# Peptides against a protein of PDB entry 6TME, part 74

Target 1, 324 residues: chain A of PDB entry 6TME
Amino acid sequence: NRLKRAYIALQAWKKAFYSDPFNTAANWVGPDVCSYKGVFCAPALDDPSVLVVAGIDLNHADIAGYLPPELGLLTDVALFHVNSNRFCGVIPKSLSKLTLMYEFDVSNNRFVGPFPTVALSWPSLKFLDIRYNDFEGKLPPEIFDKDLDAIFLNNNRFESTIPETIGKSTASVVTFAHNKFSGCIPKTIGQMKNLNEIVFIGNNLSGCLPNEIGSLNNVTVFDASSNGFVGSLPSTLSGLANVEQMDFSYNKFTGFVTDNICKLPKLSNFTFSYNFFNGEAQSCVPGSSQEKQFDDTSNCLQNRPNQKSAKECLPVVSRPVDCS
Target 2, 324 residues: chain A of PDB entry 6TME as posed
Amino acid sequence: NRLKRAYIALQAWKKAFYSDPFNTAANWVGPDVCSYKGVFCAPALDDPSVLVVAGIDLNHADIFGYLPPELGLLTDVALFHVNSNRFCGVIPKSLSKLTLMYEFDVSNNRFVGPFPTVALSWPSLKFLDIRYNDFEGKLPPEIFDKDLDAIFLNNNRFESTIPETIGKSTASVVTFAHNKFSGCIPKTIGQMKNLNEIVFIGNNLSGCLPNEIGSLNNVTVFDASSNGFVGSLPSTLSGLANVEQMDFSYNKFTGFVTDNICKLPKLSNFTFSYNFFNGEAQSCVPGSSQEKQFDDTSNCLQNRPNQKSAKECLPVVSRPVDCS

## One batch from the design tools (peptide; aimed at target 1 L79 S84 D105 N108)

Design b2_p27_5 (made by RFdiffusion4)
Pose (drawn by RFdiffusion4):
Structure b2_p27_5 (pose): chain A 324 residues (1-324), chain P 27 residues (1-27)
Amino acid sequence: as target 2 above (324 residues)
Amino acid sequence: SFIDPAPYPPPDPKFQVFFDAMAAAKS
């Protein structure tokens, strides 16, 4: 009995609800699971006459609990939204039985430990949001082999390198912001298809920017701020024909900012503050354009306000890194 | 503190019925 399996799974889950501030599971009684709040039923994909639990949505319920193995019984679920709860512990391995999983959002919870590799087992997975948890350790490179449209990893404790496999991703959006990733951006980044937005804010990345970034001609947001990148901006960045937001602030970049970048057609907000740039094109000057917003604070630029001192600048400016 | 979810992209036709059912249940 199909809905009985859903009943057992949801009752096992209610048992694990330690605190439910909004009494969200108050009506989770009896066998009519489709009437349970946050449970969403629909016709079976292969038979419109059969009723199935196809979705779970408890966004913002602020429930403290954990996900028990019995949730593996919800075999028809394709939508799982639990943003802003207090669900703790790990994602049960039994969730590999949810073979129709399409969008999985466990953002802003209390999950911990290694990357939830059960997500790699779902053949229809398109949306994976694990941001704002306590996941840590290495990132499974094979994650970029899945045909994910969106990958949100920001605000965890992930460490080590960006996988060389990143160029295989078909994602339109990828966030790495606020982890402990280290090392260089892989040269394969230029092979990412469909990429519109990529956010690296606040990691421990270094090395020079790969010239292959310039191949991302559909990117609208490229934010590499608050890392440790060195070298000059690659001249290949003129290929970012669609970039609208570009932020390289808080790095160790040196050299010139040219109009090759500052005159990009759709570029509206270009922040390169807190680096070691010693020259900039006139068109790159903040306050100079009514359409484009620039920010050059704390660089090594003559005749500009709030720059670094000459004392701090000369050691770094006179020793540029050979990107080789 | 509550943090809003990321926007969900348009679904594949195969799953559209699940999204519609969910929207209807919330109406």

Design b2_p27_5_s1 (made by RFdiffusion4, then SolubleMPNN; from b2_p27_5, 15 letters changed)
Fold by OpenDDE base, seed 2:
Structure b2_p27_5_s1 (fold): chain B 324 residues (1-324), chain A 27 residues (1-27)
Amino acid sequence: as target 1 above (324 residues)
Amino acid sequence: PLIEPAPRPEPPPEFQFVYESMEKQKS
């Protein structure tokens, strides 16, 4: 009996709670699991006459505890939302039995360990949110081979390079922000055909930006701020026909910010502050447009306010990195 | 710390009512 298995799983989970400040699991008593708070049943896909646990939603319950292996008995769960809790430990490998998993949100918890590779075993997964945890190590390249719509990885402890397989991703939103990623952005990034938003904020990324970024025709948000990027901005950025928000601040960019970038048709906000740019087109000057906002603060620009000193600029500007 | 809302994909038709129920509970 599927509901009996679900009962076993849910009771095991309740026992794994260290704290339930809102008494969310207070009614988790008895065999009627479909009445449990945060537990949602639906007709089974293979037999509509049978009810199964299809969804879990414990978002914002502030529950402290861990995920026991018995959760693998919830084989009919397609939606698993447990964000904003205090769950700790690792994601159980037994969850590989949840072959219908469609949305997996464990964000804003205290999970640790490597990337939860069990997520790669789910053939129908479309949404993965593991942000605001303590996951560490390398990203498995296979994550981008998955047919995901969204990948949220920000605010973790991931390190090493971004896999070259990123170009295979069909995701519209990908966040890498606030990790420890290093190395260059892969040139394959330009192959992300469905990409709308990508965020690299606050990593240890370096090198030149790949020219292939300009191939991201559908991108509306591109944020590469707070990294170690060098060289000039790629001229191919003029191809970003739909970009609305672009941020390159807090890097080590040099060269000239061109008119072709600042006049992008959908551009509403372009921040390139805290770099070493030594020139900008008139169209890039803050206040030059009522429709667009620019920030050129703390560069090496002539005749602009709030720029770096000559002493700070000279050693960098005189030795520009050639990205060609 | 609270997380910002994130875009969600459309659920399969067979789970739509579950999704709706879950969303109602969140509000």
Scores: peptide ipSAE 0.349, ipTM 0.865, DockQ to the pose 0.518
OpenDDE base, seeds 1, 3, 4, 5: peptide ipSAE 0.025, 0.035, 0.292, 0.056; ipTM 0.544, 0.713, 0.849, 0.761

Design b2_p27_5_s2 (made by RFdiffusion4, then SolubleMPNN; from b2_p27_5, 14 letters changed)
Fold by OpenDDE base, seed 3:
Structure b2_p27_5_s2 (fold): chain B 324 residues (1-324), chain A 27 residues (1-27)
Amino acid sequence: as target 1 above (324 residues)
Amino acid sequence: PLIPPAPRPAPPPEFQHVYDAMQAQLA
């Protein structure tokens, strides 16, 4: 019976394909769904004697089409990977019936509409990748209440602020890059106890960086480039004992880049170019270390090459933002 | 600029390790 439901779902999906360049679904014929290309069966959790569809992998199939509501009949699916296709429309709400969903990857498609809130209904979800789509609107705060290992949101059309609930996230990797997020980074960011990599690239974020960033002891990658951040770098950044890659380029930062930041023990690359910094420690100078790479291009630094003109610097440097 | 890591590859058809992980998480 469970495989019969899967058959109905998969046949409905095949009918929803507009183009299948690699003929991926060519063998999607007959009741033996476990033989279908990209369909994987396993013993059911509740009854090991029953075989069920537990996984879908159609990655890189370049399929054009949409996700029909009949996919909700795939109630045993724990892994759903359909990245790098040309699927359009919205994620069906009927997928709420897939209560075993563990990994959901619909990245690099043509999905539209608001955040797929159906993902919030999956109690066991651990991996969520919706990057490289056209999802829009606000990010639901509840996304960070989930026990996710990774959250990939980059290259979408998300707007509004980053939810304060971010501090509740147990994710090791979070990407916000290339959206339309605005406002400040929440102070609760410092509570992300498992965070290794976080990327804010190319948004409309602004304000001062919160001091609480310095509490991210496990972070190895921190990229806040291409935003509208202002003020000085927090002195608490000296607490980033494991940071390897750090990028603050293309912002409106001012002040002095300190030794305490540039001498971070695991720091390999630190880019702070295209800001309005008016000073840097000797340890921050490009070429000062063989172990670390720095970029101080296009700031307001004295006696450094490729800096902004006095005309460009003076209006900003003379009016420093106090983040205290 | 930094690029996001690649998405996780699909697990093998056996799926047992995934289910074991899920059960452990729910416990």
Scores: peptide ipSAE 0.261, ipTM 0.761, DockQ to the pose 0.148
OpenDDE base, seeds 1, 2, 4, 5: peptide ipSAE 0.031, 0.078, 0.025, 0.027; ipTM 0.704, 0.747, 0.649, 0.609

Design b2_p27_5_s3 (made by RFdiffusion4, then SolubleMPNN; from b2_p27_5, 12 letters changed)
Fold by OpenDDE base, seed 2:
Structure b2_p27_5_s3 (fold): chain B 324 residues (1-324), chain A 27 residues (1-27)
Amino acid sequence: as target 1 above (324 residues)
Amino acid sequence: PLIAPAPRPPPPPEFQFVYDSMAAQKA
């Protein structure tokens, strides 16, 4: 019965393929769905004597098509990996029936529409990768209420602000890069106790960086480049004991880059180029360390090469934003 | 603007390991 439902689902999906250049679904014939390429079966969790479709892996298949609603019949699927295809349309709401969903990877496709809220219905979801698509609109705050290990949202069309619920996230990796997010980074960010890597690259974020960033003790990668951030770097950044890669380039930061930041114990690369910093500690100077790399290009620094002109600097530096 | 790729996650666990782990948790 369960494999029969899977057969119906998989045949509907095959019918929804417009192109299968590698003939991935060529063997998707007959009732033996467990022999299908990219289909993985296992003993059912509720009855070990019953074989069920537990996983789909069609990564890098370059398949063009859409996800039909019949995929909701794959009720035993815990792993759904279909990245690097050309699937279009929306994520079917019928996937809410896949209550065992653990890893959902639809990255590098052509999906459209709002955030796939069906992902919020999966109680056991740990991994969500929807990057490199055309998802749009607001990010639902509830995404960060889920016990996810990783949240990949980069390279989409998401808009509006980052939800304050971000502080509730248990994710080790979160990517917002290359969207249209706006507003400030929520102060609640400091509550992300498991965070290792966070990337904000290439959004429309603005305002001052919250002091609470300094509470991210486990963060190894922090990239806020290519936004509209203003003010000075928070002094609390000295608390980033494990940061290795830090990038604040291509913003509108002002003020002084301090020793306490540049001497962070695990700091390997610190890029603060293309801002309006008017001073830096000696420890921040490129070439000052054998173990650390710095880039101070295109700021308002005195006695440094490749800086902005006085004409460019004066209007900004003379009117610093007070973040206190 | 700087264009850089987002960090890549670690490779996912082997399929069977994940499913077996889930089974063990429910048992």
Scores: peptide ipSAE 0.156, ipTM 0.740, DockQ to the pose 0.104
OpenDDE base, seeds 1, 3, 4, 5: peptide ipSAE 0.040, 0.028, 0.028, 0.030; ipTM 0.706, 0.661, 0.576, 0.668; seed 1 fails the geometry check

Design b2_p27_5_s4 (made by RFdiffusion4, then SolubleMPNN; from b2_p27_5, 16 letters changed)
Fold by OpenDDE base, seed 2:
Structure b2_p27_5_s4 (fold): chain B 324 residues (1-324), chain A 27 residues (1-27)
Amino acid sequence: as target 1 above (324 residues)
Amino acid sequence: PLIEPAPLPPVPPEFQFVYDAKQQQLA
């Protein structure tokens, strides 16, 4: 039966634990898997008279170990939350059998290898959190074809470019931060109609910002800090009617920071420090508003404190990148 | 530190059973 399969899976997993500091699996004994700490059962969708393991929650258990292939026997699991552990190795391909997977959180672990493509096999997946691991290589373009609400990829070892399929994403939150992504932000980004928060912090992204960013009408957080972006800020950023937090700091931007950007109606914080901007509107000056916070530190602005030297500015400002 | 996301959309009715089960286990 289904609970017997679950028992086999959970006992195999317990055997795969190297360390269980809080004795989380201490009660993982006997056939009554529904009594196991961090295991919860529900009536099966196809037969309400049958009890099945519907989810796992081992968040913050500090368990060291790996995910054995026997976890594929947990075919009724829709929630798999194992964040803040010390699980290592790869995500088993056998998890493809978990066709009800809805939320998959393996964040803050020690997982390695390429993107866990098994996540692409789950038709009902809405939440994917793989942040704070050691996943590497290319991001599969197909990730953005899925109807995900959230995609957390930050603090990994992902490389290469951001797929152009990003525009197909229905996610409200996407994090790319603290990876090794390179190249330009795809122009298709403007098609992310449900996007509320996107974070690119601390990558190797470069080129000009696409004008299509201005089409992100629902975005409240846009952080592109700590990259290699060049050129002027797109004038279309004036279209970000709901942006509250915007950060372009630690890039190589040039040109003038316009009034249309700094007067965005919902803008609360706008950080454009550590660039090569050579001018700003009065509305962009720190302290000009009580409702908005600005940081213009370490640019090439005249008559502003804490700016770069002429020696640092001249080579860059005199050779502006044309993004047209 | 972890990047804190915006609140997720409500769980669809077809998956509510899982969350109910989780809450029951925590009770």
Scores: peptide ipSAE 0.298, ipTM 0.814, DockQ to the pose 0.458
OpenDDE base, seeds 1, 3, 4, 5: peptide ipSAE 0.285, 0.201, 0.288, 0.274; ipTM 0.806, 0.709, 0.811, 0.804

Design b2_p27_6 (made by RFdiffusion4)
Pose (drawn by RFdiffusion4):
Structure b2_p27_6 (pose): chain A 324 residues (1-324), chain P 27 residues (1-27)
Amino acid sequence: as target 2 above (324 residues)
Amino acid sequence: SMDPTLNAMRNKALEKHTAELKAKLKM
């Protein structure tokens, strides 16, 4: 009995609810699971006459609990939204039985430990949001082999390198912000198809920017701020024909900012503050344009306000890194 | 607190997927 399996799964889950501030599971009684709050039923994909539990949505319920193995019984679920709860512990391996999983959003919870590799087992997975948890350790490179449209990893404790496989991703949005990733951005980044937005804010990345970034001609947001990148901006960045937001602030970049970048057509907000740039094109000057917003604070630029001192600048400016 | 810019990206991406999935599932 199909809905019985859903009943057992949801009752096992209610048992694990230690605190439910909004009494969200108050009506989770009896066998009519489709009437349970946050449970969404629909016709079976292969038979419109059969009723199935197809979605779970408890966004913003602030429920403290954990996900028991019995949730593996919800075999028809394709939608799982639990943003902003207090669900703790790990994602049960039994969730590999949810073979129709399409969008999985466990953002802003209390999950911990290694990357939830059960997500790799779902053949229809398109949206994976694990941001704002305590996941840590290495990132499974095979995650970029899945045909994910969106990958949100920001605000965890992930460490080590960006996988060389990143160029295989078909994702339109990828976030790595606020982890402990280290090393270089892989040269394969230029092979990412469909990429519109990529956010690296606040990691421990270094090395020079790969020239292959210039191949991302559909990118609208490229944010590499608050890392440790060195070298000059690659001249290949003129290929970012669609970039609208570009932020390289808080790095160790040196050299010139040219109009090759500052005159990009759709570029509206270009922040390169807190680096070691010693020259900039006139068109790159903040306050100079009514359409474009620039920020050059704390660089090594003559005749500009709030720059670094000459004392701090000369050691770094005179020793540029050979990107080789 | 959560970053509003990243939320906007998430909401946009999720809204499209949710709409397509609910349409397919007849939810």

Design b2_p27_6_s1 (made by RFdiffusion4, then SolubleMPNN; from b2_p27_6, 14 letters changed)
Fold by OpenDDE base, seed 2:
Structure b2_p27_6_s1 (fold): chain B 324 residues (1-324), chain A 27 residues (1-27)
Amino acid sequence: as target 1 above (324 residues)
Amino acid sequence: SLDSYLENLYNKAKGKLTEELRKKLKL
């Protein structure tokens, strides 16, 4: 009996709660699991006459505890949302039995350990949110081989380089922000055909931006701020026909910010402050457009306010990195 | 803020996918 298995799982989970300040699990009593707060039942996909636990939503419950291995008995769950709690420990490997998993949101918790590789075992996964945890180590390359639509990795402790497999991703949104990723952005990034929004903010990324970024025709948001990128902006960025928000601030970029970038047709906000740019086109000057907002603060621009001193600029500008 | 931006992205993505899933599962 599927509901019996669910009962075992949910009771084990209740026992794994250290604190339930809103008494969310107060009604988690008895065999009628479909009446449990945060538990949602639906007809089974393989047999509509059978009722199964199809979803868990415990978002914002502030529950402290851990995920016990018995959760693997929830084999019919396709939606697992437990964000904004205080769950700790690791994601149980037993969750590999949840083969219908479609949306997995464990964000804003206290999970630790390496990337939860169990997520790779779910063939139908479309939404993965593990942001605002303490996951660490390398990002497995296989994550981008999956047919995911959204991947939220921000605010963790991930290290090492971004996998080259990123180009295989079908995701429309990917966040890397506030981790410890290092190295270059892979050239394969240009192959992300469905990408709309990508955020690299606040990592240890370095090197030159790959020219292939210009192939991201569907991208509306590109934020690479607060890294260690060097060299000039790729001329191929003129190909970003749909970009609306672009941020390269707080890097070590040099060279000239060109007219063809600042005149991108859908560009609404372009921030390139806190770099070492030594020139900009007139179209890039803040206030030059009513439709576009620019920020050129703290560069090495001549005849512009709030720029770096010659002393700060000279060592960097005189030794530009050649990305060719 | 970055947090607000990320939350917006989350809500947008989740809203779309969740609705589709709920329809499929008849939730």
Scores: peptide ipSAE 0.185, ipTM 0.801, DockQ to the pose 0.749
OpenDDE base, seeds 1, 3, 4, 5: peptide ipSAE 0.025, 0.024, 0.031, 0.032; ipTM 0.644, 0.648, 0.651, 0.635; seeds 3, 4 fail the geometry check

Design b2_p27_6_s2 (made by RFdiffusion4, then SolubleMPNN; from b2_p27_6, 12 letters changed)
Fold by OpenDDE base, seed 1:
Structure b2_p27_6_s2 (fold): chain B 324 residues (1-324), chain A 27 residues (1-27)
Amino acid sequence: as target 1 above (324 residues)
Amino acid sequence: SLDPKLEELYNKASSKLTEELKKKLKL
């Protein structure tokens, strides 16, 4: 009965293909769904004597089509990987029936609509990758209440503010890059106890960086480049004991870049170019270290090459934003 | 705990994702 439901689902999906350039579904014929290319069967968790469809892997198949509602019949699927295709439309709400969903990767497709709230219904979800799509609207705050290891949201059309619930996230990797997020980074960010990598690149984020960023003791990558951040870098950034890659480029930061930041013990690359910094410590100067790379290009620094003109600097530097 | 076969699938998926992640985190 479970494999029969899977057969119905998979045949409906095959019919929903507009193009299958690699003939991935060519062998999707007959009731033996476990022989289908990209379909993986395993013993059911509730009954080891029953074989079920436990995983789908259609990564890199370049399939054009949509996800039909009949996919909700794949109730035993724990792994759903369909990245690097040309699937369009919305994620079916019927996927709420896939209560064993553990890893969901629909990245690099043509999905549209709001955040797929069906992902919030999966109690055991650990991995969510929806990057490189056309998802839009607000990010549901509840996404960060889930016990996810990774959250990939980059290269979409998400807008509004980053939810304050971000501090509840147990994820090690979170990407917001290349969306339309606005407002400030929530102060609750410092509560992300498992965070290793966070990327804010290429949004409309603004305001001062919260001091609480300095509480991210396990962060190895922090990229806030290509936004509208203002004010000085928080002095608490000296607390980033494990940061290796840090990028604040292409913002509106002002003030002095301190030794305490540039001397971070594991810092490998620190880019703070294309801002309005008016001073830097000697330890921040490019070429000052053999082990660390710095970029101070296009700031308001004295006696440094490739800086902004006084005409560009004076209006901004003379009106520092107080972040206290 | 996941079934060993599911764990193998997970490990395979995770390894591929890690490689893709490494490539794409160079955003």
Scores: peptide ipSAE 0.021, ipTM 0.595, DockQ to the pose 0.059
OpenDDE base, seeds 2, 3, 4, 5: peptide ipSAE 0.027, 0.023, 0.022, 0.020; ipTM 0.595, 0.637, 0.624, 0.580; seeds 2, 3, 4 fail the geometry check

Design b2_p27_6_s3 (made by RFdiffusion4, then SolubleMPNN; from b2_p27_6, 10 letters changed)
Fold by OpenDDE base, seed 2:
Structure b2_p27_6_s3 (fold): chain B 324 residues (1-324), chain A 27 residues (1-27)
Amino acid sequence: as target 1 above (324 residues)
Amino acid sequence: SLDPYLEALYNKAKDKLTKELKAKLKL
């Protein structure tokens, strides 16, 4: 019986709670698991006459505890949302049995260890949110081979380079922000045909921006702020026909910010502050447009307010990195 | 506290996908 297995799993999970300040699991008593708070039942996809546990939503429950291996008995779960809790430990490998997993949100918890490779075993996964945890180590390249729509990795401890497989991703949104990613953005990034929003904020990324970024025709948000990027902005950025928000602030960029970037047709906000740009087109000047916002603060621009001193600029501007 | 900007991205993506899933699962 599927509900009997679910009962075993949910009772094991209740035993794994260290604290339930809102008494969320207070009604988790008896065999009627479909009445449990945060448990959602639906007709099974393979047999509509059979009721199964199809979803878990324990978001914002402030529950302290861990995920026991018995959760692998929840084989009919397609939605698993447990964000904004205090769950710790690792994601159980037994969750590989949840072959219907579609949305997995464990964000804003205390999970540790490497990337939860069990997520790679789910053939139907579309939404992966593991943000605001303590996951560490390398991002597995295989994550981008999956037919995901959303990948949230931000605010973790991930290290190493971004996998070159990123170009295979079907995701519309990817967040890398606030990790320890290093190296260059892969040139394969331009192959992300469905990409709307990508955020690299606050990593250790470096090198030149790849020209292939200009191939991201559907991107509306591109944020590469707070990294170690160098060189000039790629001229191919003129191809970003749908970009609305663009942020390159807090890097080591040099060269000239061109008209073809600042005149992008849907650009509403372009922040390039806290770099070493030595020139900008008139269309890039803050206040030059009513429809667009620009920030050129703390560059090496002539005749602009709030720029770096000549002493700070000269060592960098005199030795531009050639990205050609 | 959570970054409001990143939360907005999350909410947009989640709302879209969750709606589709709920419809499929008849939740």
Scores: peptide ipSAE 0.391, ipTM 0.895, DockQ to the pose 0.897
OpenDDE base, seeds 1, 3, 4, 5: peptide ipSAE 0.037, 0.315, 0.226, 0.199; ipTM 0.635, 0.869, 0.814, 0.803; seed 1 fails the geometry check

Design b2_p27_7 (made by RFdiffusion4)
Pose (drawn by RFdiffusion4):
Structure b2_p27_7 (pose): chain A 324 residues (1-324), chain P 27 residues (1-27)
Amino acid sequence: as target 2 above (324 residues)
Amino acid sequence: HHHITHSTTEKELRTKHLTEFLEARFS
């Protein structure tokens, strides 16, 4: 009996609810699971006459609990939204039985430990949001082999390198912000298809920017701020024909900012503050344009306000890194 | 809990996926 399996799974889950501030599971009684709040039923994909539990949505319920193995019984679920709860512990391995999983959002919870590799087992997975948890350790490189449209990893404790496999991703959006990733951005980044937005804010990345970034001609947001990148901006960045938001602030970049970048057509907000740039094109000057917003604070630029001192600048400016 | 700002791209993808899911279920 299919809905019985859903009943057992949801009752096992209610048992694990330690605190439910909004009494969200108050009506989770009896066998009519489709009437349970946050449970969404629909016709079976292969038979419109059969009723199935196809979605779970408890966004913003603030429920403290954990996900028991019995949730593996919800075999028809394709949507799982639990943003802003207090679900703790790990994602049960039994969730590999949810073979129709398409969008999995466990953002802003209390999950911990290694990357939830059960997500790699779902053949139809398109949206994976694990941001704002306590996941840590290495990132499974094979994650970029899945045909994910969106990958949100920000605000965890992930460590080590960006996988070389990133160029295989078909994602339109990828976030790495606020982890402890280290090392260089892989040269394969130029092979990412469909990429529109990529956010690296606040990691421990370094090395020079790969010239292959210039191949991302559909990117609208490229934010590499608050890392440790060195070298000059690659001249290949003129290939970012669609970039609208570009932020390189808080790095160790040196050299010139040219109009090769500052005159990009759709570029509207270009922040390169808190680096070691010693020259900039006139068109790159903040306050100079009514359409484009620039920010050059704390660089090594003559005749500009709030720059670094000459004392701090000369050691770094006179020793540029050979990107080789 | 943290306030999470959703991007345009993310909103669009969510909307697309929900539409496709509803169509698959309810033609």

